Peptides against a protein of PDB entry 5KEZ. Designs and how they scored, part 94

Target 1, 320 residues: chain A of PDB entry 5KEZ
Amino acid sequence: NVAIYNPFRPWWERYQPVSYKLCTRSGNEDEFRNMVTRCNNVGVRIYVDAVINHMCGNAVSAGTSSTCGSYFNPGSRDFPAVPYSGWDFNDGKCKTGSGDIENYNDATQVRDCRLTGLLDLALEKDYVRSKIAEYMNHLIDIGVAGFRLDASKHMWPGDIKAILDKLHNLNSNWFPAGSKPFIYQEVIDLGGEPIKSSDYFGNGRVTEFKYGAKLGTVIRKWNGEKMSYLKNWGEGWGFVPSDRALVFVDNHDNQRGHGAGGASILTFWDARLYKMAVGFMLAHPYGFTRVMSSYRWPRQFQNGNDVNDWVGPPNNNGVI

## One batch from the design tools (peptide; made by RFdiffusion4, then SolubleMPNN)

Design b2_p16_2_s4 (from b2_p16_2, 12 letters changed)
Fold by OpenDDE base, seed 5:
Structure b2_p16_2_s4 (fold): chain B 320 residues (1-320), chain A 16 residues (1-16)
Amino acid sequence: as target 1 above (320 residues)
Amino acid sequence: TAEKVGAAFYIYSRHT
């Protein structure tokens, strides 16, 4: 991914890929392979946060400022380490003036235009699908158990399916023969927009962002809500079917006030309430649970916004 | 069972 130094190595640089090389601040491919092996050997499975909707931001300077030193040029859509070129992006398909998503009520924009400036891959193209599948298959062959598909809301479900149909079975060294990768898709559906979580059920599980948002309001006792109202928690609250749901109290985005849930989201900053929420989540049978492991950063609020919400994990001059 | 819809949410924003 891109290496950004202003601000200094923010967390979100990880979501701006310039190649599919397993070479980031977390380590190199050998180290990753070693970790996956060690984890699998003790029954801990690895799921990769796969960023396949886009490459890096259109405004990032061309050059070799990347975690693996690969050259890239956002301006010309040149990512030779893949390789991708201008033919592999949705620039011509997106009809907005800016090239970015301007109206989230237009499903076509949401899927064909750039998410906050991130260069949008033409996932309709078999070439692009194949490059992504090759990346994911490499990970599968290493021994990962599945994937979180980042920004799935911004990809056509059929394009995702086309990629998934190219995937190998899981590595038989650790998984039963014929096992398929576990897929969960990040789809932010809090209602009010045309894109629905149900559009993606055919590809795997989806993130249920209503879960953390609603649980937060209840535990915070907002609007007079009570724990007793959780009697029909799950589908009874309008959530997706349990067998399609991946549930969580918070994630890396909304613990920073980004995206879905707003101020209702409980985080480790609200220690007592957060423990209550996580405890409830783990005790309740609804959905597939995900527990957050994060880090503390020096929050600095200005006009209601944390100006340090960019801060990445603890590091020593960029070294983790 | 009855569905519950009660909370307002902020504008979607993900990355810079």
Scores: peptide ipSAE 0.028, ipTM 0.632, DockQ to the pose 0.075; fails the geometry check
Fold by OpenDDE base, seed 2:
Structure b2_p16_2_s4 (fold): chain B 320 residues (1-320), chain A 16 residues (1-16)
Amino acid sequence: as target 1 above (320 residues)
Amino acid sequence: TAEKVGAAFYIYSRHT
């Protein structure tokens, strides 16, 4: 991914890829392979956050400022480490003046235009699908158990399906023969927009962002809400079917107070309430649960916003 | 700029 130094190595640089090389602030491919092996050997499975909707931001300077030193040029859409070129992006498909998503009520913009300036890959192209599949298959062959598909809302479900159809079975050294990768898709659907979580059920599980948002409201006792109202928690609250849901109290985005769910989201900063919410989630049978492991950072609020919400995990001069 | 792209995640996270 791109190496950003202003601000200094933010967490979100991870979501601006310039190659599919397993070479980041967390380590190189050999170190990753070693970690996966050690984890699998004790029954801990690894799921990779796969950023496949886009490459880096269009405004990032060209050069070799990346975690593996690979050259890239956002201006010319040149990513030779993949390789991608101008033919592999949706610049010509997006009809907005800016090239970015301008109207989230237009599903075609949401999927064909750039997410906040991030160069949008032409996932309709078999070449692009194959390059992504090769990346994911390399990870599968190393021994990962599955994937979180980042920004799935911004990809056509059929394009995702086409990629998934190219995937290998899981590594038989640790998984039963014929096992398929576990897939869950990040789709922000709190209602009110045309793209629905149900559009993606055919590809795997989806993130249920209503879960943390609503649970936070209840635990905080906002609007007179009571714990007793959780009697029909799950589908009874309008959530996706349990077998399609991945549930969580918070994620890295909404933990910073401005993600999907807003201020209702509970985090470790509200320790007592957070423990209540996480405990409830783990006790309740609805959905596949995900527990956050995060870190403290020096929050600095200005006009209600944390100006340090970019701060990444604890590191030694950029090295994790 | 890098800052502009970073701030974009704030906007992204707000959409439902």
Scores: peptide ipSAE 0.034, ipTM 0.758, DockQ to the pose 0.125; fails the geometry check
Fold by OpenDDE base, seed 1:
Structure b2_p16_2_s4 (fold): chain B 320 residues (1-320), chain A 16 residues (1-16)
Amino acid sequence: as target 1 above (320 residues)
Amino acid sequence: TAEKVGAAFYIYSRHT
C-alpha cells in the first residue's frame, strides 16, 4: 500500500493499495504464511480484509513511496506491479464533476465513482476480475479460510460474484476437499439509500451495521430504549436474516466516530458498557459474531472530533 | 414489533 507520512503512517493507508504484494508494516509474505500455518494447526482460521474495489487516492504523488517499494502513478492510473493502467478504472463511467461520489442516492454513482478520491477499479472487466482473483487465490493457497470484502457497497454484486466464481477451493492441508472460502461483505445499510444489504446476499454474508448502532442506543438508555425490547433482537428489529448477518459492536471506522452508527457506537473507551454489549452479542444467537481487537491512541478532541483518529497500530519491528 | 432503522450514512471519513 501507499506509505503516507503526513500524518505519519496512519491506519487508513492500509486501505490504499498500489499492488497485491504481501508486504506491509504488519509483516512480509513469509511472516504471514508462518502465522496462517500456526493458526490453522490449532484450529484458528484466518480471514483477510481484501481491498479490491479501488487502488490508492488519486491525489497521492507518483513514485515508490509504498510498503513494498513498488512504483505507482495515480495521475496516469499506472500500477505496474499488478499491472493496471488507465483502461482498468471507471473514470469514464463516473459522470460527476469531481470524479468522486457526490450523491449516495444514486446507486450508479456509488458504484462507478471514486470513494473519497480512491481510484475506482473497473470490475466489469475480466482482466481486472482475474487480477483480483489471482491475489485472493494466492491467499487461499497459503491457507486463509475466507475474506472480508472491503467497500462492497461500492461494487456491483454481479462483479463480486464473477470474482468469487474464479476462486479456488480452500487448502486441503487444513480444510476438507472442496471447501469454499467464507465470504462476508462490508455493506453499510442503515436505510434511506438505494443500495441494500439484500443486494449482496447471493455472494455471502453482509455486515449488519444496524446491530451495533441499535445495541448502543439500548445499552446507553437513549430515546427510552429498554433491555426488555431486545427479546426479539435480530430479525424482529428489522435486521437482515441471521444466516446472512455478520454482527459486531464496533469496527475500526465507527470506533473512531466514522461511518455508520454515529455516537451510539460503544467502544473499548466505554469499557463497562462495551463489555456489556460484547457479552450480550456473544450470548445471543443472532448472526455470525465478530469481536473487535484494537489499540489505544492519544485521542485529542477539537470541536467534537478526534484530530488523532488517524493514528495507526503500534509498530516497532522495523518493517516499513 | 416495529423495525429499527437508523439514519443514512453519506460520508466516508476514513480516507483523505
Scores: peptide ipSAE 0.027, ipTM 0.652, DockQ to the pose 0.097
Fold by OpenDDE base, seed 3:
Structure b2_p16_2_s4 (fold): chain B 320 residues (1-320), chain A 16 residues (1-16)
Amino acid sequence: as target 1 above (320 residues)
Amino acid sequence: TAEKVGAAFYIYSRHT
């Protein structure tokens, strides 16, 4: 991915890929392979956060400022380490003046235009699908158990399916023969927009962002909400079917005060209430649960926004 | 809300 130095090595640089090489702030491919092996050997499975909707930001300077040293040029859509070129992006397909998503009520824009400047891959192309599948299959062969598909809302479900149909079975060294990768898709659906979580049920589980938002409201006792109202928690609250839901109290985005859920989201900053929420989530049968593991950073609020929300995990000069 | 949802990804462009 891109190495960002202003601000200094933010967490979100990981979501700006320039190649599918396994060289990052966390280590190289050999170290990753070693980690996957050690984890699998003790029954801990690895699920990769796969960033496949886009490459890096349009405004990032061309060069070799990347975690694996690969050259890239956002301006010309040149990512030779893949390789991708201008033919592999949706620049000509997006009809907005900026090239970015301007209206989230337009499903076509949401999927064909750039997400906040991130170069949008043409996932309708078999070439692009194949390059992504090769990346994911390499990870499967290493021994990962599945994937979180980042920014799934911004990909056509059919394109996702086409990629998933190219995936190998899981590594038989650790998984039963014929096992398929576990897939959960990040889809932000709080209602009111044309793109629905149900559009993605055919590909795997989806993130249920209503879960953390509503649970936070209840535990905070906002709007007269009571714990007793959780009697029909899950589908009774309008959430997606339990067998399609991946649930969580917070994630890295809404933990920082942005994204789905707003101020209702409980985080480790509210330790007591957060423990209550996580405890409830783990005790309740609804959905597949995900527990957040995060870190403290020096928050600095200006006009209601944390200007240090970019701060990544504890590191040594940018290396985790 | 689109604004709140969009804010999740805004950080990707804020510093680039």
Scores: peptide ipSAE 0.030, ipTM 0.703, DockQ to the pose 0.514

Design b2_p16_3_s1 (from b2_p16_3, 9 letters changed)
Fold by OpenDDE base, seed 1:
Structure b2_p16_3_s1 (fold): chain B 320 residues (1-320), chain A 16 residues (1-16)
Amino acid sequence: as target 1 above (320 residues)
Amino acid sequence: KPQIDSAYLTYKRATS
């Protein structure tokens, strides 16, 4: 991915890819392979956060300022490490003046235009689908069990399906023959926008962001909410079907206070309430549960916003 | 406010 130096190596630089090389500040491919093997050998499965909607920001300077040293040129849409060129992006398909999503009530813009300047891949092209599938298949062959698909609401469900149809079965060294990768899609649907979670049910599970948002209000006793109301928690609260839901109290984004769910989201910063929420989530039979593991950072609030919400995880292993 | 990952909004703020 792109190496960002201002601010200094933020966590979100990981979501600006310039190649599909397994070489980041988290480690190299050998280290990753070692981890996957060790985890699989004790029954712990690995699911990769796959960024396949886009490459890096259009305003990033061309060069080799990346975690694996790969050359890239956002201005010319040149990513030779893949390789991608100007033919592999939706520049001509997006009809907005800026090339960015300007109206989030227009589903076509949401899917065909750039997400905050991030170069939008033309997922309708078989070439692009194949390059992504090759990346994911390499991970499957290493031994991962599945994927979180980042920014799924910005991809057409049919394009996602086309990619998934190219995927190998899971590695038979650890999984039964014919096993398929576990897929869950990040779709932020709190209502009010045209793209719905149900659009993606055919591809796998979907993140249910209403879960953490509503649970936070209940645990915080906001708006007169009571724990007794949680008796029909899940579909009874208007959430997606249990067998399509991936649920969580917080994630890396809304943990920083301004993501989906707003101020209601409980995090490790509110230790007591957070433990209550996580305990309830694990005990109640709804959805596929995910527990957050994060880190402390030096929060600095200005006008209600943490100006240090960019701070990435601790790193002292020498990986650039 | 659009319903997207705030990480991407942070990038936009830094580069726009």
Scores: peptide ipSAE 0.366, ipTM 0.900, DockQ to the pose 0.794
Fold by OpenDDE base, seed 5:
Structure b2_p16_3_s1 (fold): chain B 320 residues (1-320), chain A 16 residues (1-16)
Amino acid sequence: as target 1 above (320 residues)
Amino acid sequence: KPQIDSAYLTYKRATS
């Protein structure tokens, strides 16, 4: 991915890929392979956060400022490490003046235009699908158990399906023969926008962001909410079917205060309430649960915004 | 406010 130095190596630089090389601040491919092996050998499975909707931002300077030193040129859509070129992006498909998503009530823009300037991959193209599948299959062959698909709402479900159809079965060294990768798709659907979580049920599970948002409201006793209202928690609250839901109290994004759920989201910063929420989540049978493991950073609020929301995991001058 | 990850909003803010 791109190496961002202003701010200094933010966590979100990871979501601006320039190649599919397993070479980031977390380590190189050999180290990753070693970790996956060691984890699998003790029954811990690895699920990769796969960024396949886009490459890096169009405003990033061309060059080799990337975690693996690969050259890239956003201006010319040149990512030779893949390789991608201008033919592999949706620049011509997006009809907005800026090339960015301008109207989030237009599903076509949401999927065909750039997410905040991030170069949008032409996932309709078999070439692009194949390159992504090769990346994911490489991970599968290493021994990962599945994937979180980042920014899934910005991809057409059919394009995702086409990629998933190219995936290998899981590595038989650790998984039963014929096992398929576990897929959960990050779709932020709190209602009010045209793209729905149900659009993606055919590809795998989806994130249920209503879970953390509503649970936070209840635990915080906002708006007169009571714990007794949780008697029909799950589908009774309008959430997606349990067998399609991946649930969580918070994630790496919304714990920073401006993600889906807003201020209702409980985090480790509110330790007591957070423990209550996590305890409830683990005790309740709804959905597939995900527990967050995070870190403390020096929050500095200005006008209600944490100016340090970019801060990544503890590191030494950018080295984790 | 669009329902997207704050990561991308942060990027946009940083590069604006």
Scores: peptide ipSAE 0.357, ipTM 0.899, DockQ to the pose 0.877
Fold by OpenDDE base, seed 4:
Structure b2_p16_3_s1 (fold): chain B 320 residues (1-320), chain A 16 residues (1-16)
Amino acid sequence: as target 1 above (320 residues)
Amino acid sequence: KPQIDSAYLTYKRATS
């Protein structure tokens, strides 16, 4: 991915890929293989946060400032390490003046235009699908168990399906023969926008962002909410079917105080309430649970915004 | 207002 130095190596630089090489702030491919092997050998499975909707931002300077040193040129849509070229992006498909998503009530913009300037891959193209599948299959062959598909809202479900149809079975060294990768798609659907979580049920599980948002409201006793109201927690609260839900109290995104769920989201900063929420989540049978492991950072609020929301996990001069 | 990851909002803010 792009190496960002201003701010200094933010956590979100990981979401600006320039290649599918397994060289990151966390290590190289050999180290990753080693970790996956060691984890699998003790029954710990690895799920990769796969950024496949886009490459890096259109405004990033061309060069080799990337975690694996690969050259890239956002201006010309040149990512030779893949390789991608101008033919592999939705520049011509997006009809907005800026090339970015301008109207989130327009599903076609949400999926065909750039997410905040991030170069939008033409996932309708078999070539692009295959390059992504190759990346994911490489990981599968290494021994990962599945994937979180980042920014799934911004991809057509059919395109995702086409990619998933190209995926190998899981590595038989650790998984039963014929096992399929576990797929959960990051779709933020709190209502009010045209893209729905149900659009993606055919591809795998979907993140249920209503879960953390509503649970936070209940535990915080906002708006007269009571714990007793959780008797029909899950589908009874209008959440997606349990077998399609990936649930969580917070994630890296809404943990930072804005976005999906807003201020209702409970985090480790509110230790007691957070423990209650996580405990309830783990005890309740609804959905597939995900527990957040985070870190403290020096929050600095200016005009209601944490100017240090970019701070990643503890690192050594950018190396995790 | 848009329901997207804050990571991308942060990027947009940083590049604005």
Scores: peptide ipSAE 0.390, ipTM 0.908, DockQ to the pose 0.841
Fold by OpenDDE base, seed 3:
Structure b2_p16_3_s1 (fold): chain B 320 residues (1-320), chain A 16 residues (1-16)
Amino acid sequence: as target 1 above (320 residues)
Amino acid sequence: KPQIDSAYLTYKRATS
């Protein structure tokens, strides 16, 4: 991914890929292989956060300022380490003046235009699908158990399906023969926008952001909410079917006040309430549960926004 | 307000 220095090596630089090489702030491919092996050997499975909707931001300067040193040129859509070129992006398909998503009530824009300037991959092209599948299959062969598909709402479900159909079975060294990768798709659907979580049920599980948002209001006792109202927690609260839901109290996004849920989201900053929420989630049978492991950072609020929401985990001059 | 990942919101703010 791109190495961002302003702000200094933010956590979100990981979501601006310039290649599918496994060289990052966390280590190189050999170290990753070693970690996956060690984890699998003790029954801990690895699920990769796969950024496949886009490459890096359009405004990033061309050069070799990346975690693996790969050259890239956003201006010319040149990512030779893949390789991608201008033919592999949706620049001509997006009809907005800026090239960015301008109207989130237009599903076509949401999927065909750039997400906040991030170069949008032409996932309808078999070439692009194959390059992504090769990346994911490489990870599968290393021994990962599945994937979180980042920014899934910005991809057409059919394009995702086409990629998933190219995936190998899981590594038989650790998984039963014929096992398929576990897929969960990050789709933020709190209602009010045309793209729905149900659009993606055919590909695997989806993130249920209503879960943390609603649980937060209940635990906080907002609007007269009571714990007893959780009697029909799950589908009774309008959530997606349990077998399609991946649930969580918070994630790396909404713990920073972004994404979905707003101020209702409980985080480790409110330790007691957070433990209550996480405990409830783990005890309740609805959905597939995910527990957040995070860190403290020097929050500084200005006009209701944390100006330090970019701060990543403890690091040594950018190396984690 | 669009329902999108904070990673991208933060990037947009940083590049605005």
Scores: peptide ipSAE 0.366, ipTM 0.906, DockQ to the pose 0.829

